Peptides against a protein of PDB entry 6KZJ. Designs and how they scored, part 22

Target 1, 71 residues: chain A of PDB entry 6KZJ
Amino acid sequence: SPDLLSEVSEMKQDLIKMTAILTTDVSDKAGSIKVKELVKAAEEEPGEPFEIVERVKEDLEKVNEILRSGT

## One batch from the design tools (peptide; aimed at target 1 V8 K12 L38 V53)

Design b2_p27_6_s1 (made by RFdiffusion4, then SolubleMPNN; its pose is not in this set)
Fold by OpenDDE base, seed 1:
Structure b2_p27_6_s1 (fold): chain B 71 residues (1-71), chain A 27 residues (1-27)
Amino acid sequence: as target 1 above (71 residues)
Amino acid sequence: SREEALKLVMEILKRVEALKKKLEEEL
């Protein structure tokens, strides 16, 4: 739906900002990330768009927990 | 760790990009 697309678009923009912020702290580690593999996995993710969004939100909570805990 | 957080964010970003493309194809 258009509403879901809007939500996903906003998520994308927020994630780009988060990436930029986190890179300033671990810039030397950014080169070790296998971007190609991540893209491939993303394209092959099963499920309906709504289900994928829910899984993404769960994974974002994991990110937030890491950032809050400092580990 | 901060490094793991960055890896996760980048992974999620690619997933979101792929999802956005799928949704755009439905328009």
Scores: peptide ipSAE 0.555, ipTM 0.908, DockQ to the pose 0.589
OpenDDE base, seeds 2, 3, 4, 5: peptide ipSAE 0.555, 0.553, 0.554, 0.549; ipTM 0.908, 0.908, 0.908, 0.908; seed 5 fails the geometry check

Design b2_p27_6_s3 (made by RFdiffusion4, then SolubleMPNN; failed a check: too like the target's own chain; its pose is not in this set)
Amino acid sequence: PRKEALELTMEILKRVEALKKKLEEEA

Design b2_p27_6_s4 (made by RFdiffusion4, then SolubleMPNN; its pose is not in this set)
Fold by OpenDDE base, seed 2:
Structure b2_p27_6_s4 (fold): chain B 71 residues (1-71), chain A 27 residues (1-27)
Amino acid sequence: as target 1 above (71 residues)
Amino acid sequence: AREEALKLVMEILKRVEALKKKLEEEA
């Protein structure tokens, strides 16, 4: 789905921004982050793309909770 | 802590990148 691809692409960019904020919250510059791609199928997350997105969102909520609570 | 949050974000980013690649291959 092109719509899902667009959403995931935006998520990627947002995550990069979050990483930049967490590492360089005193700078307006966003760094480039290279992430190692999964080479083996055994490392692939199971489920349909939309299901994976939902799990990612759940994990992002955990991140947000940590950031809000400071713990 | 922020350190834990950073670790999680980086892991999530890895997953999202993999997912993006799958979707690009499908398209």
Scores: peptide ipSAE 0.550, ipTM 0.908, DockQ to the pose 0.561
OpenDDE base, seeds 1, 3, 4, 5: peptide ipSAE 0.544, 0.542, 0.548, 0.550; ipTM 0.905, 0.906, 0.907, 0.906; seeds 1, 3 fail the geometry check

Design b2_p27_7 (made by RFdiffusion4)
Pose (drawn by RFdiffusion4):
Structure b2_p27_7 (pose): chain A 69 residues (1-26, 29-71), chain P 27 residues (1-27)
Amino acid sequence: SPDLLSEVSEMKQDLIKMTAILTTDVKAGSIKVKELVKAAEEEPGEPFEIVERVKEDLEKVNEILRSGT
Amino acid sequence: EEALELVRATYKKVLALEKKLQEMYEE
């Protein structure tokens, strides 16, 4: 559905913002368009499986930021 | 640095999720 895509688009923008906060990359050469396109093509599994991995990674980032380790 | 690596890795997974959801929406 378009609502699912819009929520994912908002997550993408949130991750860009997080990248800008965390990076020391001083045209943002650390972000490679070819790597992004390849990853979009090659990430395995259906959307549910991908969402589970994204959730696990976000929980890990949250623990780092909240606990400091 | 670890948080950034995870954020960038998650970003690639979100692009793949968006692509798969777009394909399903078109079907």

Design b2_p27_8 (made by RFdiffusion4)
Pose (drawn by RFdiffusion4):
Structure b2_p27_8 (pose): chain A 69 residues (1-26, 29-71), chain P 27 residues (1-27)
Amino acid sequence: SPDLLSEVSEMKQDLIKMTAILTTDVKAGSIKVKELVKAAEEEPGEPFEIVERVKEDLEKVNEILRSGT
Amino acid sequence: SEEERKEALSIVRTVYKKVLALEKKLE
């Protein structure tokens, strides 16, 4: 559904913002369009499996930021 | 610390690539 895509688009923008905060990359050469396109093509599994992995990774980042380790 | 910052950034960029694949699969 379009609502699912819009929520994912917002997540993508949130991650760009997080990248800008965390990076020391001094045209943002650390972000490679070809790597992004390849990853979009090659990430395995259906959406549910991808969402589970994204959730796990976000929980890990949250723990780092909240606890400091 | 610098280590945890690099780890968090790496994870965030990995998640970003997974979100692009998620968008493509949902479309």

Design b2_p27_8_s1 (made by RFdiffusion4, then SolubleMPNN; from b2_p27_8, 11 letters changed; failed a check: too like the target's own chain)
Amino acid sequence: SEENRKKALELVMEILKRLLALEKKLK

Design b2_p27_8_s2 (made by RFdiffusion4, then SolubleMPNN; from b2_p27_8, 11 letters changed; failed a check: too like the target's own chain)
Amino acid sequence: SEEERKRALELVMEILKRLEALEKKLK

Design b2_p27_8_s4 (made by RFdiffusion4, then SolubleMPNN; from b2_p27_8, 12 letters changed; failed a check: too like the target's own chain)
Amino acid sequence: SEKERKEALELVKKILERLEALEKKLK

## One batch from the design tools (peptide; aimed at target 1 E45 E48)

Design b2_p28_1 (made by RFdiffusion4; failed a check: too like the target's own chain)
Pose (drawn by RFdiffusion4):
Structure b2_p28_1 (pose): chain A 69 residues (1-26, 29-71), chain P 28 residues (1-28)
Amino acid sequence: SPDLLSEVSEMKQDLIKMTAILTTDVKAGSIKVKELVKAAEEEPGEPFEIVERVKEDLEKVNEILRSGT
Amino acid sequence: ETALEIVERVYKKVLALEKKLQEKYEEE
């Protein structure tokens, strides 16, 4: 559905913002268009499996930021 | 593992998720 896509687009924008905060990359050469396209093509599994991995990774980032380790 | 490394990895997964959801939406 378009609502699912819009929520995912908002997550993508949140991750760009997080990248800008966390990076020391002083045209943002650390972000490679070819790597992004390849990853979009090659990430395995259906959307549910991808979402589970994204959730796990976000929980890990949250723990780092909240607890400091 | 740094927050940035995880965020960069999550970003690539979100692009693949967006692509797969778009394909499923076009098929409907």

Design b2_p28_2 (made by RFdiffusion4)
Pose (drawn by RFdiffusion4):
Structure b2_p28_2 (pose): chain A 69 residues (1-26, 29-71), chain P 28 residues (1-28)
Amino acid sequence: SPDLLSEVSEMKQDLIKMTAILTTDVKAGSIKVKELVKAAEEEPGEPFEIVERVKEDLEKVNEILRSGT
Amino acid sequence: AREEALKLVLETYKKVLALEKKLQEMYE
């Protein structure tokens, strides 16, 4: 559905913002368009499996930021 | 910890692009 895509687009923008905060990359050469396109093509599994992995990773980032380790 | 958080954010970003692509295909 379009609502699912819009939520994912918002997540993508949130991750860009997080990248800008966390990076020391001083045209943002650390972000490679070819790597992004390849990853979009090759990430395995259906959406549910990908969402589970995204959730696990976000929980890990949250623990780093909240606890400091 | 900061470098590890950035690494995870960048890896997650690529997974979100793949998720968006698969959802777009299903929507079409």

Design b2_p28_2_s1 (made by RFdiffusion4, then SolubleMPNN; from b2_p28_2, 12 letters changed)
Fold by OpenDDE base, seed 2:
Structure b2_p28_2_s1 (fold): chain B 71 residues (1-71), chain A 28 residues (1-28)
Amino acid sequence: as target 1 above (71 residues)
Amino acid sequence: PREKALELVMETLKRVEALKKKLEEKAK
């Protein structure tokens, strides 16, 4: 689905922005994005796209909760 | 909380890349 691909691309962009916001120390490497690691993760993530979408949405909800509540 | 949020964001980003790859494969 091209619409789903667009949504996924937007999710990726939002996550990259969140990484930049959360990384406030220029010496902090926690926010560094490693392409080789992402490629490896893409090959190893189990399940069909719908199943992965559900996991992603759950994680995004958790991230938002942490940012809103501070816990 | 900040560190945990960042870790979760990075893990979620990896899953998003996996999702993108699988969708692109199905689109072929």
Scores: peptide ipSAE 0.472, ipTM 0.867, DockQ to the pose 0.882
OpenDDE base, seeds 1, 3, 4, 5: peptide ipSAE 0.475, 0.471, 0.470, 0.472; ipTM 0.868, 0.867, 0.866, 0.868; seed 1 fails the geometry check

Design b2_p28_2_s4 (made by RFdiffusion4, then SolubleMPNN; from b2_p28_2, 9 letters changed)
Fold by OpenDDE base, seed 4:
Structure b2_p28_2_s4 (fold): chain B 71 residues (1-71), chain A 28 residues (1-28)
Amino acid sequence: as target 1 above (71 residues)
Amino acid sequence: AREEALKLVMETLKRVEALKKKLEEEAA
C-alpha cells in the first residue's frame, strides 16, 4: 500500500530525529545512522505490514513516554 | 530511562527500515 509506505517513511524519519535527540546529548557523533546493515532480524518480524506498523506505533509511544518524562 | 529509549529507538528504526524495504519490494 502506497499509503502505508508513506506512513512507514514518516515513522522512519521520526525515529531518526529521536535518535539524534537521544544521541547528540550523549555523544558528539550522532550524525551517522547505519540502519540498513542490521535489518536482517527485523525482516523476520511476523505479521502483515499493517500489524507490524501497529506494534511499531506502540513502541514509538513508549519512546515518547520516556522522552516526555525525562526518565 | 534515556538509555532504554535509545535502545528502543534504534531497534524500532531497524524494524521500520525492514518494513519499508518490504513495502517497496511489494510495490515494485
Scores: peptide ipSAE 0.483, ipTM 0.877, DockQ to the pose 0.604
OpenDDE base, seeds 1, 2, 3, 5: peptide ipSAE 0.482, 0.473, 0.476, 0.473; ipTM 0.877, 0.876, 0.875, 0.874

Design b2_p28_3 (made by RFdiffusion4)
Pose (drawn by RFdiffusion4):
Structure b2_p28_3 (pose): chain A 69 residues (1-26, 29-71), chain P 28 residues (1-28)
Amino acid sequence: SPDLLSEVSEMKQDLIKMTAILTTDVKAGSIKVKELVKAAEEEPGEPFEIVERVKEDLEKVNEILRSGT
Amino acid sequence: PLEEALEIVRSTYKKVLALEKKLQEKYE
């Protein structure tokens, strides 16, 4: 559905913002268009499996930011 | 820890692009 896509687009924008905060990359040469396109093509599994992995990773980042380790 | 958080955020970003692509295909 378009609502699912819009939520995912907002997540993508949130991750860009997080990258800008966390990076020391002083045209943002650390972000490679070819790597992004390849990853979009090659990430395995259906959307549910990808969402589970994204959730696990976000929980990990949250723990780092909240606990400091 | 912050460097690790950045690596995870960039890796997650690529997973989100693949999710967006798969959802778009299903939507079409």

Design b2_p28_3_s2 (made by RFdiffusion4, then SolubleMPNN; from b2_p28_3, 14 letters changed)
Fold by OpenDDE base, seed 1:
Structure b2_p28_3_s2 (fold): chain B 71 residues (1-71), chain A 28 residues (1-28)
Amino acid sequence: as target 1 above (71 residues)
Amino acid sequence: AKEEALKLVLETLKRVEALKKKLEELEK
């Protein structure tokens, strides 16, 4: 579905933006994003698309909670 | 902590890439 692909693309872009922001404060704790590694790992991710979507949304909420709380 | 958030973001990004690839395989 092109609509679902667009949603996934938006999630990806948001995560990249979050990474860029977070690395300003924790630069010594993180390396540069390796797109090739992400692509390779993608082939091994188990589950159907709908299952992965739910996992992604859950993890995004966890990230947001940490950022909001300042912990 | 921000370190934990960054870890989660990176792992989630991997899953998003996986999702994108699976969808592309189904639709293209």
Scores: peptide ipSAE 0.465, ipTM 0.866, DockQ to the pose 0.811
OpenDDE base, seeds 2, 3, 4, 5: peptide ipSAE 0.460, 0.454, 0.459, 0.457; ipTM 0.864, 0.862, 0.863, 0.862

Design b2_p28_4 (made by RFdiffusion4)
Pose (drawn by RFdiffusion4):
Structure b2_p28_4 (pose): chain A 69 residues (1-26, 29-71), chain P 28 residues (1-28)
Amino acid sequence: SPDLLSEVSEMKQDLIKMTAILTTDVKAGSIKVKELVKAAEEEPGEPFEIVERVKEDLEKVNEILRSGT
Amino acid sequence: SAEREEALELVRDIYKKVLALEKKLEEM
């Protein structure tokens, strides 16, 4: 559905913002369009499996930021 | 810091997974 896509688009923008905060990359050469396109093509599994992995990774980032380790 | 570098790496990995999620949802 379009609502699912819009939520995922908002997540993508959140991640760009997080990248800008965390990076020391001083045209943002650390972000490679070819790597992004290849990853979009090659990430395995259906959406549910991808979402589970995204959730696990976000929980890990949250723990780092909240606890400091 | 190491924690910051790790957080950034994870954020970039998540970003690539989100692009793949967008592509798969568009195909459905």

Design b2_p28_4_s1 (made by RFdiffusion4, then SolubleMPNN; from b2_p28_4, 13 letters changed; failed a check: too like the target's own chain)
Amino acid sequence: SPAQKEALELTLEILKRLEALEKKLKEL

Design b2_p28_4_s4 (made by RFdiffusion4, then SolubleMPNN; from b2_p28_4, 12 letters changed; failed a check: too like the target's own chain)
Amino acid sequence: SAANKEALELTLEILKRLEALEKKLKEL

Design b2_p28_5 (made by RFdiffusion4)
Pose (drawn by RFdiffusion4):
Structure b2_p28_5 (pose): chain A 69 residues (1-26, 29-71), chain P 28 residues (1-28)
Amino acid sequence: SPDLLSEVSEMKQDLIKMTAILTTDVKAGSIKVKELVKAAEEEPGEPFEIVERVKEDLEKVNEILRSGT
Amino acid sequence: SPELEEALEIVRSTYKKVLALEKKLEEL
């Protein structure tokens, strides 16, 4: 559905913002269009499996930011 | 700090997974 895509687009923008905060990359050469396209093509599994991995990774980032380790 | 560098690596990796999720949702 379009609502699912819009939520995912908002997540993507949130991750760009997080990248800008966390990076020391001084045209943002650390972000490679070819790597992004390849990853979009090659990430395995259906959406549910991908969402589970994204959730696990976000929980791990949250723990780092909240606890400091 | 190393913890923040690790967080950035994970955030960029997650970003690539979100692009794949968008692509797979569009195919549905």

Design b2_p28_6 (made by RFdiffusion4; failed a check: the pose's geometry)
Pose (drawn by RFdiffusion4):
Structure b2_p28_6 (pose): chain A 69 residues (1-26, 29-71), chain P 28 residues (1-28)
Amino acid sequence: SPDLLSEVSEMKQDLIKMTAILTTDVKAGSIKVKELVKAAEEEPGEPFEIVERVKEDLEKVNEILRSGT
Amino acid sequence: SEEEREKALEIVRSVYKKVLALEKKLEE
């Protein structure tokens, strides 16, 4: 559905913002369009499986930021 | 610390690539 796509678009923007905060990349040469396109093509599994991996990774980042380790 | 910042950034960029793949699969 369009609502699912819009939530995912918002997540993507949140991750860009997080990248800007965390990066020391001094045209943002650390972000490669070809790597992004390849990853969009090659990430395995259906949306549910991808979402589970994204959730796990976000929980890990939250633990780093909240606990400091 | 610097190590935890670098680790968080690597994970955030990895999640970003997975979100692009999620968008593509939802569009299909």

Design b2_p28_6_s1 (made by RFdiffusion4, then SolubleMPNN; from b2_p28_6, 12 letters changed; failed a check: too like the target's own chain)
Amino acid sequence: SEEARKEALELVMEILKRLEALEKKLKE

Design b2_p28_6_s4 (made by RFdiffusion4, then SolubleMPNN; from b2_p28_6, 10 letters changed; failed a check: the pose's geometry)
Amino acid sequence: SEEERKRALELVKEILKRLLALEKKLKE

Design b2_p28_7 (made by RFdiffusion4)
Pose (drawn by RFdiffusion4):
Structure b2_p28_7 (pose): chain A 69 residues (1-26, 29-71), chain P 28 residues (1-28)
Amino acid sequence: SPDLLSEVSEMKQDLIKMTAILTTDVKAGSIKVKELVKAAEEEPGEPFEIVERVKEDLEKVNEILRSGT
Amino acid sequence: SPREEALHLVRDTYKKVLALEKKLEEKL
């Protein structure tokens, strides 16, 4: 559905913002368009499996930021 | 460092979100 895509688009923008905060990359050469396109093509599994991995990773980032380790 | 690890995870997650967006668009 379009609502699912819009939520994912918002998550993508949130991750860009997080990248800007965390990076020391001083045209943002650390972000490679070819790597992004390849990853979009090659990430395995259906959306549910991808979402599960994304959730695990976000929980890990949250723990780092909240606890400091 | 925790900061470098957080950035690595954020960038990896970003690539997973692009793949999720592509699969959802195909399904739509």

Design b2_p28_8 (made by RFdiffusion4)
Pose (drawn by RFdiffusion4):
Order: sequence, then C-alpha cells, then structure tokens
Structure b2_p28_8 (pose): chain A 69 residues (1-26, 29-71), chain P 28 residues (1-28)
Amino acid sequence: SPDLLSEVSEMKQDLIKMTAILTTDVKAGSIKVKELVKAAEEEPGEPFEIVERVKEDLEKVNEILRSGT
Amino acid sequence: SMKEELRKALAESRWLLKHNLEILEEKE
C-alpha cells in the first residue's frame, strides 16, 4: 500500500539524517549511487524478512546510542 | 509491482543502516 511506502520513505530520510550526524565524510563521496542500486536489486527475501533484519539493526544502533557501547 | 517496490525501498533503507553501523564501528 502507499502508506507502507510512505513509512519506508520516512525511514530512509531518518537514516540520511543519522548518516549526516554520525559521518566524518568531509558531494558526500562516501554514499555511492551504484552500491545503493545494487543493494536494492540484491537484498534477499520478502519484505517481512527484510523488515525483521532492519528492526534488529535498529535495535543494535539504539543500544549503542543509549548505553554508549 | 507494489510488493516489489516495497521490497526495494526496504533494501535501500537497510543499505543506509548498514553504512551507519560501519561508521559506529569505526568510532569504537
């Protein structure tokens, strides 16, 4: 549904903002369009499996930021 | 399809998330 796509678009923007905060990349050469396109093509599994992996990774980032380790 | 568009959007979001994890690892 369009609502699902919009939530995912918002997540993508949140991740760009996080990248800008965390990066020391001094045209943002650390972000490669070809790598992004390849990853969009090759990430395995259905949306549910991808979402589970994204959730796990976000929980890990949250732990780093909240606990400091 | 709508499902394939959702799968690709999620893959792109996960690629950015992995990049942020690499940055955090370098900082540690």

Design b2_p28_8_s1 (made by RFdiffusion4, then SolubleMPNN; from b2_p28_8, 13 letters changed)
Fold by OpenDDE base, seed 4:
Structure b2_p28_8_s1 (fold): chain B 71 residues (1-71), chain A 28 residues (1-28)
Amino acid sequence: as target 1 above (71 residues)
Amino acid sequence: SMPDLLKEELAEALYLLKKNIEILNEKL
């Protein structure tokens, strides 16, 4: 469903953000302003990577529940 | 189809997750 696809897409965006956070050297090179802002925010919030992982886990569970229930 | 698209998106998400784990293995 469109809602399910939207949730998966948001999960992908979180994972892309995680990549940017984990590869901080990108901001020191030709990183976009957007990436630099995300990295800066992550540096100011040490829990951000863990929060992203938890959201990913929750999203996966929601996707699974939707697929299992058919709703 | 929507099921195929969903499978593709989930596969891409899994790829990104694995990539992030690999990055952590390399950097930490």
Scores: peptide ipSAE 0.344, ipTM 0.839, DockQ to the pose 0.167
OpenDDE base, seeds 1, 2, 3, 5: peptide ipSAE 0.341, 0.261, 0.338, 0.263; ipTM 0.836, 0.769, 0.835, 0.773

Design b2_p28_8_s2 (made by RFdiffusion4, then SolubleMPNN; from b2_p28_8, 15 letters changed)
Fold by OpenDDE base, seed 3:
Structure b2_p28_8_s2 (fold): chain B 71 residues (1-71), chain A 28 residues (1-28)
Amino acid sequence: as target 1 above (71 residues)
Amino acid sequence: SDEDLLKEELAEARYLLDLNIEILNEQL
């Protein structure tokens, strides 16, 4: 859905910002990403897109907690 | 299509998250 697409795009933008903060060695989308290869790899991940999004969101929240607390 | 675009954006987001985790593991 367009709502899900907007959510994923927003997460991606936040992740790009995080990468820029964590390292100065960044290029196009954190370095020469071959999208077609990423898509093929992602298609092997089980679950519907919305289920995969939920896993990404959960992992992102865990990372945010580590950054905030240092632990 | 919208579905294909969603898959591309999601794949990129997953990659970027994994990359950031890798960077954090190297720096912390």
Scores: peptide ipSAE 0.563, ipTM 0.909, DockQ to the pose 0.542
OpenDDE base, seeds 1, 2, 4, 5: peptide ipSAE 0.557, 0.557, 0.558, 0.558; ipTM 0.909, 0.909, 0.909, 0.909

Design b2_p28_8_s3 (made by RFdiffusion4, then SolubleMPNN; from b2_p28_8, 11 letters changed)
Fold by OpenDDE base, seed 2:
Structure b2_p28_8_s3 (fold): chain B 71 residues (1-71), chain A 28 residues (1-28)
Amino acid sequence: as target 1 above (71 residues)
Amino acid sequence: SMPDLLKEELAEARYLLKLNLEILNEKK
């Protein structure tokens, strides 16, 4: 739906902000964010949207765990 | 189609998540 598409787009923006928080050098990992890599990711990510959502949820939990514990 | 657009956006979000996880694992 358009609502879900909008929410995912917003999440992408939040993730970019997180990258800026996690990095101190824009030439580091943050600097490696390229359009061609995004296109490649879209082409290589397998499965339907609902399957990708589940992987996103799993990765968010991993992020949350590290942020909570610091390790 | 809408599903195709959604899949594309989700894949890009997944890429960003994996990037952030990589950074977190390097710094923890």
Scores: peptide ipSAE 0.618, ipTM 0.914, DockQ to the pose 0.875
OpenDDE base, seeds 1, 3, 4, 5: peptide ipSAE 0.416, 0.417, 0.385, 0.446; ipTM 0.888, 0.887, 0.884, 0.888

Design b2_p28_8_s4 (made by RFdiffusion4, then SolubleMPNN; from b2_p28_8, 14 letters changed)
Fold by OpenDDE base, seed 1:
Structure b2_p28_8_s4 (fold): chain B 71 residues (1-71), chain A 28 residues (1-28)
Amino acid sequence: as target 1 above (71 residues)
Amino acid sequence: SDVDLLKRELAEARYLLKKNLEILNKQM
């Protein structure tokens, strides 16, 4: 789905921005991730893509809560 | 396929999330 792909792309961009804020080390960017490793990780992630997206969104919300509350 | 691309992008997002959490844990 184009809409779902756009949503994931936005999430990825936000995560890249977070990395840039958290560290000055830019040697391990998303573009440097090996395709073979990404394919393997994708195959090992269970569930339909929309279910995986929901899990990622839930994890991002948890991170936001930690950053906001400090706990 | 579009599904394969989507799943690959999700895997990359999951990787970045994990990395960011590791950085945060080290800085805490």
Scores: peptide ipSAE 0.407, ipTM 0.884, DockQ to the pose 0.567
OpenDDE base, seeds 2, 3, 4, 5: peptide ipSAE 0.404, 0.406, 0.404, 0.376; ipTM 0.884, 0.884, 0.884, 0.876

## One batch from the design tools (peptide; aimed at target 1 E45)

Design b2_p29_1 (made by RFdiffusion4)
Pose (drawn by RFdiffusion4):
Structure b2_p29_1 (pose): chain A 69 residues (1-26, 29-71), chain P 29 residues (1-29)
Amino acid sequence: SPDLLSEVSEMKQDLIKMTAILTTDVKAGSIKVKELVKAAEEEPGEPFEIVERVKEDLEKVNEILRSGT
Amino acid sequence: EEEREKALELVREVYKKVLALEKKLSEML
């Protein structure tokens, strides 16, 4: 559905913002378009499986930022 | 500094997974 895509688009923007905060990359050469396109093509599994991995990774980032380790 | 670098790596990896999720959801739609 379009609502699912819009939520994912908002997550993508949130991750860009997080990248800008965390990076020391002083045209943002650390972000490679070709790597992004390849990753969009090659990430395995259906959406549910990808979402589970994304959730696990976000929980890990949250623990780092909240606890400091 | 190590925790910041680890958080950034994870954020970029999540970003690539979100692009693949967008592509699969767009195809299904």

Design b2_p29_1_s1 (made by RFdiffusion4, then SolubleMPNN; from b2_p29_1, 16 letters changed)
Fold by OpenDDE base, seed 5:
Structure b2_p29_1_s1 (fold): chain B 71 residues (1-71), chain A 29 residues (1-29)
Amino acid sequence: as target 1 above (71 residues)
Amino acid sequence: DKAREEALKLVMEILRRLEALEKKLKKEM
């Protein structure tokens, strides 16, 4: 749906910003992440789109936990 | 540090998944 697509796009943009913050690579490549090149291995994730989004949110919580706790 | 590196790896993995999902959603529209 358009609403879910908008949500996914927003999440993606936020994560791109996070990547720029987290990376210590000072090369110009750090500011230009080619996400499309990474997609090849994830194209066949099973489940309905809303289920995939929920799994992604769960994994984002893991990211937040690592950054919060340092572990 | 190790925590930041792990977080970065996860973020990049999630980005990969979201890009794939975005493509899937566009195909369904």
Scores: peptide ipSAE 0.653, ipTM 0.922, DockQ to the pose 0.614
OpenDDE base, seeds 1, 2, 3, 4: peptide ipSAE 0.650, 0.651, 0.653, 0.651; ipTM 0.921, 0.922, 0.922, 0.921

Design b2_p29_1_s2 (made by RFdiffusion4, then SolubleMPNN; from b2_p29_1, 13 letters changed)
Fold by OpenDDE base, seed 2:
Structure b2_p29_1_s2 (fold): chain B 71 residues (1-71), chain A 29 residues (1-29)
Amino acid sequence: as target 1 above (71 residues)
Amino acid sequence: DKAREEALKLVMETLKRLEALEKKLKEEL
């Protein structure tokens, strides 16, 4: 749906900003990440669009927890 | 440092997932 597309686009923009912040803060490890593996995970993700969005939100909570606790 | 590296990995992976989803959603239009 157009509404879901808008939500996804906004989340994507937020993640782009987070990536930039984390890359500048930590020792530039972005180049060491296996891009091929990331692409595979994205292409093979099962479920309806709304289910994928919910799982994404769960993973973003994990990110927040890591950054908050350091573990 | 390890924690922030893991966070960065998760963010980048999530971004790729959203890009794939965005493409699929646009194809439905």
Scores: peptide ipSAE 0.627, ipTM 0.912, DockQ to the pose 0.567
OpenDDE base, seeds 1, 3, 4, 5: peptide ipSAE 0.624, 0.624, 0.625, 0.624; ipTM 0.912, 0.912, 0.912, 0.912

Design b2_p29_1_s3 (made by RFdiffusion4, then SolubleMPNN; from b2_p29_1, 12 letters changed; failed a check: too like the target's own chain)
Amino acid sequence: DKARKEALELVMEILKRLLALEKKLKEEL

Design b2_p29_1_s4 (made by RFdiffusion4, then SolubleMPNN; from b2_p29_1, 13 letters changed)
Fold by OpenDDE base, seed 5:
Structure b2_p29_1_s4 (fold): chain B 71 residues (1-71), chain A 29 residues (1-29)
Amino acid sequence: as target 1 above (71 residues)
Amino acid sequence: SKAREEALKLVLDIYKRLLALEKKLEELA
């Protein structure tokens, strides 16, 4: 689905932006990041693509909660 | 902070998951 691919692409872009912001605030972790590990994709998740996207969105909300609350 | 480090870890993990999903979608197309 081109629409789903576009959504995934947009989420990737947003995550890169988030990474840039977080690495500036977490200098010790930034120095420990193994960029080469990001070259490899994660193992395939079970479920339909739409279900995977929804789970990703749920996990992104957890990230946002950490950033908003600091916890 | 540890919280922000965890957030960074989560972001990176999610990014990898999206890469996998993107590949899956391309294979289904």
Scores: peptide ipSAE 0.637, ipTM 0.915, DockQ to the pose 0.626
OpenDDE base, seeds 1, 2, 3, 4: peptide ipSAE 0.635, 0.635, 0.636, 0.629; ipTM 0.915, 0.915, 0.915, 0.915

